# Ledger of designs, part 30: peptides against a protein of PDB entry 5T59

Target 1, 112 residues: chain A of PDB entry 5T59
Amino acid sequence: TTPTMQSTSLLTEHLGYPPISLVDDIINAVNEIMYKCTNAMEKYLMQRNIIGKKDFSDEIKIGTAKLESLLENSVDKNFDKLELYVLRNILSIPSDLLEENRFRLLHHEKLV
Target 2, 90 residues: chain B of PDB entry 5T59
Amino acid sequence: EHIRFQRLVQVCNKALEESIRKLQSWEKIHECFPNYGQTREGIENLTVCQQQVIKLWSNLSRVEFDAIFHERSIEEKLNQLDDLINKARS

## One batch from the design tools (peptide; made by RFdiffusion4, then SolubleMPNN)

Design b1_p11_7_s4 (from b1_p11_7, 6 letters changed)
Fold by OpenDDE base, seed 2:
Structure b1_p11_7_s4 (fold): chain B 112 residues (1-112), chain C 90 residues (1-90), chain A 11 residues (1-11)
Amino acid sequence: as target 1 above (112 residues)
Amino acid sequence: as target 2 above (90 residues)
Amino acid sequence: SELDEEWKSLD
């Protein structure tokens, strides 16, 4: 289920930042890593673009672009799943505790 | 007792593993370089490249994710969250 | 694993 506004507020208070911020950091990091990897691959192959009398530069550029796209799609899919999982199952407050008396307890612990 | 941080690490690893899975396929890589991969030298280059990229992926993700977890103090915060929840249920 | 099952459920 989607986290409630109450749970988000409580978690934000506890964490010192909104739960989504952690996910954003993770996603931003993996995206950066992804492009570093694909860039490294392209550079490596482009340094080895000539075999015999043939120049494979164009094929390398196209091929690495295809792999980049493949990786992008996979990263998007899997880290969307990660986001959902984290927000649902990790950075979450059980529904049975989302009651007034329980809120007081959690809030009290933070303030004291 | 403390379960949330462990789950976070696990799901991060899962996402990373699944994301790189297709690049671990030699067939997927080779098909992107149909002519280059028909040469002996090309195959060798692609093989090394594949291996290096996978290593780079693993190493960079480990370093960056650990940094994020540290900066966000997420292990401590999640442990505290577990404790608060358990306390509330006691 | 438990995570694997949950992961599949997110598809």
Scores: peptide ipSAE 0.550, ipTM 0.949, DockQ to the pose 0.779
Fold by OpenDDE base, seed 1:
Structure b1_p11_7_s4 (fold): chain B 112 residues (1-112), chain C 90 residues (1-90), chain A 11 residues (1-11)
Amino acid sequence: as target 1 above (112 residues)
Amino acid sequence: as target 2 above (90 residues)
Amino acid sequence: SELDEEWKSLD
């Protein structure tokens, strides 16, 4: 189920920020980490590109690019799933609390 | 009682684990370096590289995600949310 | 686990 406008508003008030902002932070972080990892891998191997009399620089560049692509695809897939899970199951308000009386309770508890 | 933050940690770990899964496969790594990986030195280098990348992935994600959780006060906020829900249902 | 089943359902 998709989060409602009401739940988003209530959660934003509670959190001090929109729920999606947390997910955005997580996704931005993992993307940064991903490229740090792939960059480190490429640099490590490029420092070891000569074996015997053979230069494997081209193969290393192609290979690391392939691995980067694989990682990118996996990150995209799995963190899209994470986003859905977080917004549906963690940063969510049960429907019974979205009723008028329960809504007042949430505000009352926050303000008191 | 408090379950949401635990779930957040779990799902983050799950996403991280599944994302790095293919890089944990030696076969996948070797396939990307077919000639380089036919040399003794190449295999050694790839082995070390694979291990280092996985460790870097784990360490960086731990540090960065913990920082995010702290900056967003998410554990406290999720605990409070659990409490509010429990109160409403009592 | 419960999470694993939920995770699979998101595929």
Scores: peptide ipSAE 0.551, ipTM 0.949, DockQ to the pose 0.787
Fold by OpenDDE base, seed 5:
Structure b1_p11_7_s4 (fold): chain B 112 residues (1-112), chain C 90 residues (1-90), chain A 11 residues (1-11)
Amino acid sequence: as target 1 above (112 residues)
Amino acid sequence: as target 2 above (90 residues)
Amino acid sequence: SELDEEWKSLD
């Protein structure tokens, strides 16, 4: 099941922000971390690019790029799953509470 | 009683673990550097690099995700959501 | 675990 407009509105009111915003923060963070990791790897190896008077710079650049692509694909796949899981199972309102009387409870608590 | 925040932490860890799994494979690392990895020094450098990247991945994700959770007050909000749901069903 | 089973179902 996918989130409804009604549940999104209620959760936005409760959270103070749309549920998707949390997921966006997480995904943005992991993307930044990912590139920091691959950049660090390239820099580390490029500082050690010459072995036995042979320059491996080209191989290092190509190899690092391949690993970056590998990581990108994995991050995309797994955090797409994360997004789906979070929105379905964590940031969700059970269907039985998406009724008139149940909504009243949520509004009542907000008004305290 | 309070389950949603625990699930959030768990699923974040799961996604992070699965994402880094391929980089934990020495074979996959080595195959990207076929000639470099045939040298003693190259193997040593790749070994250190692999270990440090995995550590960096783990440390940065922990710090950044905790910051997000704090800024969004998500633990408190999810606990409140659990309470509201339980109250409605009682 | 419960999470593992749910995670697999998302494939």
Scores: peptide ipSAE 0.545, ipTM 0.949, DockQ to the pose 0.841
Fold by OpenDDE base, seed 3:
Parts: C-alpha cells; structure tokens; sequence
Structure b1_p11_7_s4 (fold): chain B 112 residues (1-112), chain C 90 residues (1-90), chain A 11 residues (1-11)
C-alpha cells in the first residue's frame, strides 16, 4: 500500500518536512558510509601490497572493487526495503483515521 | 503505546545488518584475493581489514543515523504521531 | 521476530 496525498500532506505538516526527506537522509548517509568503508579497505591493503617480493597491487584493486560491488548491491536492495517499510508502516496514518471526521480530529488536535 | 520510533530504529538496524552480512563471510573476502590470501601475511592483513571495515561500518552508521534522527526530531515527532492516533481512536 | 517476517514480505 502506497501513501496517499492526504497522508503525505498531514505528515508533512506534522513533521515540518515531507516524509520522504527522512528516507533520503538515511539513504544518502549509508551511501557515503559505504564508500568510506570500501576506500578504507583499499587503502589499508595497498599499504600492505608487497609480500615476499611479490606486488599484489593489481589483485588488491580488483578484489576491493568486487567487494564494493557486493556491498553496493546489498545496500541498494536492503535500503529499498527500508524505504518501503518506513513509508508504509512508520510514517503513515492508519486508513481508519483518514475518514472525514477523524481526519478533522487529527488536524484540529495539531492546531490546539 | 509508542511504537513507531522503536520500529524505525529496528528497521534501520536490520537494513544495516543485512547490507554488511556478506562482508562478514571470510570465504567471500578470501575469494576476492585468491593469491594474496594464500600467504600467511596476506591472511593476517585480510583478517584485520575485515574486522576494521565492519567496525567502521557500525560506528559511522550509528553516528550518522543518530545525527539524522536528532536533526529531524524524529523520535519526538513519531511519539506525537502515536499519541495523536491513539487519541483519535479513543 | 515480527520485523523479520515483515522484512521478508518486502522481497
């Protein structure tokens, strides 16, 4: 079930910002964190790229890229789920309260 | 009574946990470095690297998500939402 | 858990 226009409007008024803005913040944050993690991993290993007279730089670069790809795919999948869950189950107004009389009550209560 | 913020925290943790799960697998880490991981020193480096990345993931996400929640006043707003809904139903 | 079941339903 997708949120209605009424729900979005009411929640925006209540929150002071659209519900999707919170989700956007979360997703932007995790994306930034993700690349910080993969970058840190590459740098750590590249500082330790030579073992027994053999240079593993190329293997390290390829390997870290593979791990980055794995993490990207997982982040995309799981935070898409998060977005749906948050908008449907957390930042939502129950349908029974979107009826005319109950809708007015919620709006009135906020103003009082 | 107040349930929405708790659920928000839970689902955030769930998404973070599931996202990092594959990096917690030593086998998956090792297979990305097949020759490097055949050396003793390489194994040691990969082990430390894996642990550090997981810790970095956890620490950064905690700090950043808490900052977002604070900036958006989301706990207060969600508690208020719960109260409004409960009041309307009474 | 309840969340786990809901999470699976989002697949």
Amino acid sequence: as target 1 above (112 residues)
Amino acid sequence: as target 2 above (90 residues)
Amino acid sequence: SELDEEWKSLD
Scores: peptide ipSAE 0.546, ipTM 0.949, DockQ to the pose 0.776

Design b1_p11_8_s1 (from b1_p11_8, 5 letters changed)
Fold by OpenDDE base, seed 5:
Structure b1_p11_8_s1 (fold): chain B 112 residues (1-112), chain C 90 residues (1-90), chain A 11 residues (1-11)
Amino acid sequence: as target 1 above (112 residues)
Amino acid sequence: as target 2 above (90 residues)
Amino acid sequence: DEFDKEWESLD
């Protein structure tokens, strides 16, 4: 279930930013970290690409690319789940507070 | 009484742990380097590389996520949200 | 635990 417009508005007022902005920050961060990790792996192995008389550069490039794809798929899956969980269970307003009188209470508490 | 921030930390850790799980598999690593991994030196290099990547993943995520939480003041805001909800229900 | 059950139930 997606957040209601009312919930989003109230949480935005409370947080100072839309709830989705936090999730976006987290997802952007993990994507950056992911590519830093795979880049570091490729660089490390490419510095060690020759064993004996054989050059494994091509195999290293292909192998690292495969691992990157594997990690990308896992990140996409798990952080999509994270987004759902955060918006449903953490950055959410219970139904008993989604009434006109309750909205005023939250607004009043913020201003007082 | 304050539970939302704890849940946020928990779900972030879960997503990070599940995302890196396949890279923790030596079999998955070795499959990507079938000939390189047939050499002693290759195995040694892959072993070190695997360990370093996992550590880098953990360290960078900790630093970056903590920075996000700080910039967004999310612990304070979630605690306040818990308090508001509890107050409204009393 | 309860969290793990909920996590696994997510699509």
Scores: peptide ipSAE 0.545, ipTM 0.949, DockQ to the pose 0.729
Fold by OpenDDE base, seed 2:
Structure b1_p11_8_s1 (fold): chain B 112 residues (1-112), chain C 90 residues (1-90), chain A 11 residues (1-11)
Amino acid sequence: as target 1 above (112 residues)
Amino acid sequence: as target 2 above (90 residues)
Amino acid sequence: DEFDKEWESLD
């Protein structure tokens, strides 16, 4: 169940922007947030890198990088799902309305 | 009657929650710092760090997503879409 | 719930 050109056009007209643009905004935002979080974690730990006489800087850098990768993978997976769900179930027009007469109704409402 | 915006909020929350779930695992965190986490201070630091990151994740996502929703007028647009669909089916 | 079912069914 993939969005049709017709549905995309109608939704673009209704929204004032393509449906994918909303998803792009969301994904861009979460990516930015993700790196802010991992960066904050690294900085926090690097400020606390020495315990006793041992410097754990290298371990911290490696460890935070691993967590970043873990988070990246999870974000990619779940927000790919989000994209699919949004485009299929939220920003979508039911098939029964993808008829000429129904299109006219939508256009009529848009013009009013 | 209006369901699409609620679904949008729901799916956003779900994606955010599932994305951060791995970082909520203490075991997973500790595994990344095997020697650091063997020290008392290290454990304390990791504990605080984990909590702070999760809070940061939650707070930033709330603020940013709300901003997006506002800028895109998505609640209004989705409500209108619901109304149009309902009208067409009546 | 229904949403969870739909979510899990996604690729």
Scores: peptide ipSAE 0.547, ipTM 0.949, DockQ to the pose 0.734
Fold by OpenDDE base, seed 3:
Parts: sequence; C-alpha cells; structure tokens
Structure b1_p11_8_s1 (fold): chain B 112 residues (1-112), chain C 90 residues (1-90), chain A 11 residues (1-11)
Amino acid sequence: as target 1 above (112 residues)
Amino acid sequence: as target 2 above (90 residues)
Amino acid sequence: DEFDKEWESLD
C-alpha cells in the first residue's frame, strides 16, 4: 500500500503541496514540543535542587536526560507509525480509482 | 461520508498519547531520581513536575497541530478528497 | 476498535 508517484502527483495538485509536507510539519512540531517539555522539567526541578542540606543538581540533570531519551525514543516510534498511517490511509487514493478513466475524472473536477 | 480528517485527528491524538504514556508512569519518573525521590519534598516536586509536563505536552500539541491543520487547510482538502472519491465511485 | 487494530499492525 505504498503511495505511487501518480498518487503523489494527484494529491499534490489537490492539496497545493506534497502530502509529505503535512507530515513533516507535524513531526517538526512534536519534536519542538518534546524539547520544550523536557527543558521545562529540568528547569522546574533545578529551581528546587536543594532539599535540606543536600544539593541534587547532578541527579536532576542526569534524571531529566534519561527521561528526555525515553521520550525521544517513544516519539520517534509513534510518529513514524503516524507517517505511515497518514500516507497509506488518509492522504491516499484508493486502488480502484488508480485507473485512466478515474484519474481523468479527478483531474477534470480539479479543472472545473 | 467524510472520514479522512477524523482519522487524521485520531491518529495524531494516538501518536501523542502513546508518546507521553511512559511519562505518565510514576514509577518511570521516580526511578530516574532515586535519591531525590526519597525525600518528602522531592516526591512533591516530582509529582507537580509530572503533572505540569503532561499538561504542557497536551496544550502545546493542541495549539501547534491546530495551527498546522489551519495553515494547510487540511480539513477542507480531506473533505473534498472524500467527496471526489465518493463521486468517482457513484 | 478498528483503528487500534490498524495502529498496532504498523509495528
């Protein structure tokens, strides 16, 4: 169910941009959000790094880095899945419509 | 009839939900701060931090994804795509 | 859920 060049062309014409561009926007956004979240977490805890007479700064830095890595791995996995799903099931043209006559119809509707 | 945009929203939510799932685990968070989390204040701070991060994740993703969808006019385009496909099949 | 099944199939 891999997208074809013809499907991509038709969808690009319809959307005004290549289908992958939407996915790129989404992925770029979530990556930015991810680092904002982890940065916020580190800063919050670093403002509260001293408890009693002990400074936990080093532990906080290491711990937040571990959580960041955990989140990175999960984001990569799940948004790779998202990309596949979107391109296969959402921004796609059914196979039965990937015929000459049906392509003409789709193209004709665009021109009218 | 119109299904593609709904699916887009659904898959975005799913990806976001699954991505943040491990941070929703107190055990996962606590294990990253073994000594800090042994203190009362540390536990309190971690608890608040966990809640804030999850909320920030949710809020930022909502705002940013909605902006993308708007800028790309994706709801309209997907609805039109559904209509075109349905028309071609009729 | 149909969607959940599809999502899991992507693994």
Scores: peptide ipSAE 0.548, ipTM 0.949, DockQ to the pose 0.789
Fold by OpenDDE base, seed 4:
Structure b1_p11_8_s1 (fold): chain B 112 residues (1-112), chain C 90 residues (1-90), chain A 11 residues (1-11)
Amino acid sequence: as target 1 above (112 residues)
Amino acid sequence: as target 2 above (90 residues)
Amino acid sequence: DEFDKEWESLD
């Protein structure tokens, strides 16, 4: 079930922020972590770029870039799924509670 | 009784695990470094690198996600949401 | 489990 405007408003009031803000924080964090990981990998290997008499710097740069791309694609896919799951199943209000009387109860409980 | 927060933790872990899965594949890593990985030292370096990246991924995600959850008071808010829903249905 | 099933059903 797709979240409704009413649900979003209620949850925003309850949380003190829009539900999507939590997801945004999570996604921003994982993106930052992702690039820290790939950067660390590149630096580690570039410090070990010469084996024997061969310099593998170019191969390392290309290889780490490929891995970064793979990770980016996977992160995008899985955290898009996370967003959907969170907004639909976690930060959600059952439809039967979005009626007038139930809506009032939720609002009342917040104010009291 | 309180189920939403544990679901949040669960889905976060799932997304993190699935995201790093490809980097856990030695074959995929080796394919990115075809000549480097043909050397003994290269293999050793790649092995250590793989382990370090996975650990870094795990550690950073734990710290950062816990910080987010705390800053957003999400456990408390989700527990309250569970309670409100249960109360409304009673 | 149910979670895994639901997860796989997502885009």
Scores: peptide ipSAE 0.546, ipTM 0.949, DockQ to the pose 0.735

Design b1_p11_8_s2 (from b1_p11_8, 6 letters changed)
Fold by OpenDDE base, seed 5:
Structure b1_p11_8_s2 (fold): chain B 112 residues (1-112), chain C 90 residues (1-90), chain A 11 residues (1-11)
Amino acid sequence: as target 1 above (112 residues)
Amino acid sequence: as target 2 above (90 residues)
Amino acid sequence: SELDKEWESLD
């Protein structure tokens, strides 16, 4: 089941922002963190690229790129699942409350 | 009583754990550096690198996600949502 | 756990 326009509107009113905005923040953050990690890895190894007078710079660059791709794929998969879970099970309004009388309660609380 | 924020924290941790799982594999790391990893110094460097990346991943995610949760007041909002739902059903 | 069960059922 996907979120309805009605539930999105009610949650937006309650949160002060659309539910998807929270997910976007989380995903943006993890993407930034991901690239910080891979960048740090490359920099660390590139500072240690010569062993026994052999330069491993090319291998390091290729290897780091492969690991970055691996991490990207995993992040994409798992945080897509996260998005689905959050919107379905956390930032959601039960169907029984998506009725006229139940909506009144939410509006009443907002008006205090 | 209040369950939604707990679930949010749990699912975030789950996603983070599953995302970093492959980098926790030494075999996966080593195969990306087949010649570099055949040297003693290379193995040492890769070992340190792997450990530090995992730590960096964990620390940065904790700090950034907590900041997001605070800025969005999500714990309070989710608790209020739980309360509203429970009240409506009582 | 309950989360694990739900997680595996997503995709």
Scores: peptide ipSAE 0.546, ipTM 0.949, DockQ to the pose 0.759
Fold by OpenDDE base, seed 4:
Structure b1_p11_8_s2 (fold): chain B 112 residues (1-112), chain C 90 residues (1-90), chain A 11 residues (1-11)
Amino acid sequence: as target 1 above (112 residues)
Amino acid sequence: as target 2 above (90 residues)
Amino acid sequence: SELDKEWESLD
């Protein structure tokens, strides 16, 4: 079921914010966490870049960049799916309730 | 009765789990460090690094997502939504 | 699980 304008309006009234705002918060948070993780990984390995007499700094930088890209792609894919799921199945109003009488009930209950 | 908030938590966990899955692969990690990972010390460092990143991912996501849910009062709002829907269907 | 089924359907 695709979200409707009516559903969005009703949910915005109920939540006090648009449903998409919650998803935005989640996505922004995970992106921040993602880069904190990759940064921590790079820092940890760069502190251990010399083994014996060989400096692996260049390989570490390239390798961590590859892992960052891998994680970025995965986060993008999975949290796009999350967005769709949340908006369609969680922050949604069943179609049978998207009638005038049902809308009045929801609106009345919220305002009383 | 109340199902929406549970689903929200579940789908968040699912997305987090699937996102970190490839970093849980030792083979995938090792492929990114082909020469570094040929040394004993390199293997040890990569092993610790992998574990630490996964833990950091889990801990930070738990703290941040809980904070979001609290700030948005989403559990209460979703429970209320469930109740309204159930009442309307009665 | 139901979630798993729905998750796969989003692909």
Scores: peptide ipSAE 0.550, ipTM 0.949, DockQ to the pose 0.839
Fold by OpenDDE base, seed 3:
Structure b1_p11_8_s2 (fold): chain B 112 residues (1-112), chain C 90 residues (1-90), chain A 11 residues (1-11)
Amino acid sequence: as target 1 above (112 residues)
Amino acid sequence: as target 2 above (90 residues)
Amino acid sequence: SELDKEWESLD
């Protein structure tokens, strides 16, 4: 079930911003965090790339890239789920309130 | 009575937890570094790296998400939404 | 948990 235009309008009025804006903030944040984590991992290991006269730089670069890919895929999947959950179950107006009289009540309460 | 903000926090934690789950697997970490991980020193480095990344993930997400929630006043707004809905139903 | 059930249903 997707949110209706009416629901979005009412929530936007209540929040002061569109509901999707919150989700966008969250997703943008986690993406930034994700790359900070993978970058930190690569840098840490690259500072420790030589063991027993052997240089593991190439293996480290490939390995960290693989882990980054794994994390990217997982983030995409799980935060797509999060978006759906938030918009459907948290930032939502129950269907029983999506009636003319109910809308008036919500507007009235906001103005009082 | 107030349930929406709690659910928001829960689902955020769930998404974060599920996203990092694979990196919590030592086997998955090790298989990405098959030769490096065959050395004692390499294993030690990977162990520390894994722990640090997980901690960094947790700490950064907490700080950033809390900042978002504050900037958007989402707890207050969701509590108000709960109250409005409950009032309309009474 | 309830959340877990709802989470899985989003697949």
Scores: peptide ipSAE 0.547, ipTM 0.949, DockQ to the pose 0.761
Fold by OpenDDE base, seed 1:
Structure b1_p11_8_s2 (fold): chain B 112 residues (1-112), chain C 90 residues (1-90), chain A 11 residues (1-11)
Amino acid sequence: as target 1 above (112 residues)
Amino acid sequence: as target 2 above (90 residues)
Amino acid sequence: SELDKEWESLD
């Protein structure tokens, strides 16, 4: 079920911002964290790229890139699910409150 | 009574947990470094790296998500939403 | 858990 225009408007009024803005903040944050993690991993290993007489720099670069891709795919999948869950089950208004009388109640409670 | 914020925290943790799951697999890590991981030093480095990344993931997400929740006043707003719903149904 | 069930249903 997709959020209705009415519920979005009411929630925006209540929150002071559109519900999607919260999700956007979360997703932007995790993306930033993701790349910080992968960057840290690459740098750590690249500082330890020589073992004995062998240079593993190329393998490290390829390997970290693979892990980054793996993490990217997982983040995309799971935080898309998060978005759906939040908008459907957390930042949602029950249908009975979208009726005229209940709508007035929400406004009344907010204004009083 | 107040349930929405708890659910938000739970679902955020779930998403974070599921996202990092594959990096928690030593086998997955080792597969990306087949020759490097055949050396003693390589295994040691990968082990430390894996642990550090997972910790960094957890720590950064905690700090950043808490900041977002604070900036958006989401706990208060969700509690208020719960209250409004409960009042309407009473 | 209930969350787990709901989470899996999103797939």
Scores: peptide ipSAE 0.547, ipTM 0.949, DockQ to the pose 0.777

Design b1_p11_8_s3 (from b1_p11_8, 5 letters changed)
Fold by OpenDDE base, seed 3:
Structure b1_p11_8_s3 (fold): chain B 112 residues (1-112), chain C 90 residues (1-90), chain A 11 residues (1-11)
Amino acid sequence: as target 1 above (112 residues)
Amino acid sequence: as target 2 above (90 residues)
Amino acid sequence: DELDEEWESLD
């Protein structure tokens, strides 16, 4: 179920920002973290690219790229799920409270 | 009863955990470095690298998510939301 | 456990 405009308005008023803004912050953060992790991995291994008489630089670059792709796919999947969960179950107004009288009560309570 | 912020923390942890799960697999790591991982020194390097990346993932996510939660005052706001909802149901 | 169930249902 997609949040209603009414719910969004109420939550925006309560939070001081649209609910989606929180999710955006989280997703932006994890994306940044993801690339920091993969970059760190590549750098670590590239500093250790020669074993014996063999240079493994090419293999390291390809391998870390594969892991990056793997992580990207997983992050996309799981944080899409997170977005849905947060907006549906956390940053939401129960349907029984979206009726006129109860809606007014919530709004009134915030203003008083 | 305050439940929403707890759920937020839980779902964030869940998403983070599930996202990093495949990197926790030694088999997955080794598959990406088939020749490098056939050397003793390579195995050692990959082992350390894997551990460090997982730690970095955990540490950075904790710091950044806590900062977001603080900047958005989300714990307070969610607790207030719980209270408002409970009051409306009374 | 409840979270896990809900999490899986999102797919």
Scores: peptide ipSAE 0.456, ipTM 0.947, DockQ to the pose 0.828
Fold by OpenDDE base, seed 2:
Structure b1_p11_8_s3 (fold): chain B 112 residues (1-112), chain C 90 residues (1-90), chain A 11 residues (1-11)
Amino acid sequence: as target 1 above (112 residues)
Amino acid sequence: as target 2 above (90 residues)
Amino acid sequence: DELDEEWESLD
């Protein structure tokens, strides 16, 4: 099930930021890393683009682009799963505890 | 007793591992460079490149994710959440 | 493990 507004509000109060913000940070980071990796690969190969007096620059560019696409698809898939898992199973409040007594505990902790 | 942060680390690692899995396949790498990979030197270059990318992926992700976790104080917050939940159930 | 099982279920 998806997180409730109540759960989100309580977690936001506890964390000091919305739960989704953590996920966003993670996803933004991995995207940046992904492109750094593919860029590094392209640069490395482009520095070695000539073999036996044959220029493989075009093939390298196309090939690297294909790998980038492959990685993009995989990152999208797996980090979508991560987002779902984190929001459901980690940054979550059990439904049975979404009661008045639970709210008091959170407020008490905040005030202490 | 504290379980949420451990799970966060585990799922992050899982996502990272699964994401890079296809690039760990030599066959997939070679398929993207059919003519380049038919040369001895090309194969050598691709081999080194593959290894370097995987290392870069691992190192950058470790550094960046740890930074995020620190900046968000997520271990502390998740531990506190565990404690609150456990207290509520006691 | 448990994580793997849950991970696969997210597909």
Scores: peptide ipSAE 0.456, ipTM 0.947, DockQ to the pose 0.779
Fold by OpenDDE base, seed 1:
Structure b1_p11_8_s3 (fold): chain B 112 residues (1-112), chain C 90 residues (1-90), chain A 11 residues (1-11)
Amino acid sequence: as target 1 above (112 residues)
Amino acid sequence: as target 2 above (90 residues)
Amino acid sequence: DELDEEWESLD
């Protein structure tokens, strides 16, 4: 079930911002964290790229890139699911509150 | 009574957990470094790296998500929403 | 639990 325009409007009024804005903040944050993690991994290993007389720099770069891609795909998938769940089940208004009489009640409660 | 904020926290944790799951697999990590991981030092380095990344993931997400929740006053707003819904249904 | 069921249904 996709949120209705009415639901979005009511929630925006209640929250002071559109519901999607919260999700956007979360997704932006996790993306930033993701790249901080992968960057840290690469830097850590690149500082330890030589073992014995062998230089593993190329393997490290390729390997960390693979892990980054793996993490990117997983983040995209799971936080898309999060978005759907939040908008459908958390930041949602039951149908009975979308009726005119309940709509007025919501506004009344806000104004009082 | 108040359930929405708890659900928000739960689903955030779920998404974070599922996102990092593959990095928690030693086998998956090792597969990305087949020759490096054949050395003693390489295994040690990868082990530490894996542990540190997972910790960093957890710590940063906690701090950043809590900041977002605070800035958006989401706990208060969701509690109010719960109250409004319950009141309307009474 | 309930969240897990809902989560899987989103696939």
Scores: peptide ipSAE 0.459, ipTM 0.947, DockQ to the pose 0.845
Fold by OpenDDE base, seed 5:
Structure b1_p11_8_s3 (fold): chain B 112 residues (1-112), chain C 90 residues (1-90), chain A 11 residues (1-11)
Amino acid sequence: as target 1 above (112 residues)
Amino acid sequence: as target 2 above (90 residues)
Amino acid sequence: DELDEEWESLD
């Protein structure tokens, strides 16, 4: 289930930033890492594109592009799951704390 | 007592592991380079490339995720959250 | 483990 507005507000106050911001940082990081990996792979193979008298440059470019797509799809799937898990099970407020008395406790702890 | 940060680390590792799983398959790598991989040198190059990419993936993710966790003070904040929840339920 | 079970349930 999607986090409530109340839980988001409380967590934002506690964290100093919206919970989704952490997930965004993680996803942005893995995307950057992904392209660094595929770029490194292409460069490595392109430096070794000629075997004997045959030039495999075209095959290398196509092959690395296919692997990049494969990795992109996997990253998208798994980090979408990560986002859901984090927001549901880690950056979440239990329902019993989403009452007025519990809200006061959280605010009180921040002010003290 | 403190469980949320541990879960965060675990789920990050899980996502990273599952994401790189297909690149760990030699068969999938070879299929992308059918003619290149028929040569001895090609096989050697692909083998090294596969290993290096997996290592790069692991190392970069460790460094970058640790940096994020530090910048967001997430361990401290999650521990505090656990404490608040436990206190409220006591 | 518990994480694996929860992870699979997210699909």
Scores: peptide ipSAE 0.458, ipTM 0.947, DockQ to the pose 0.826

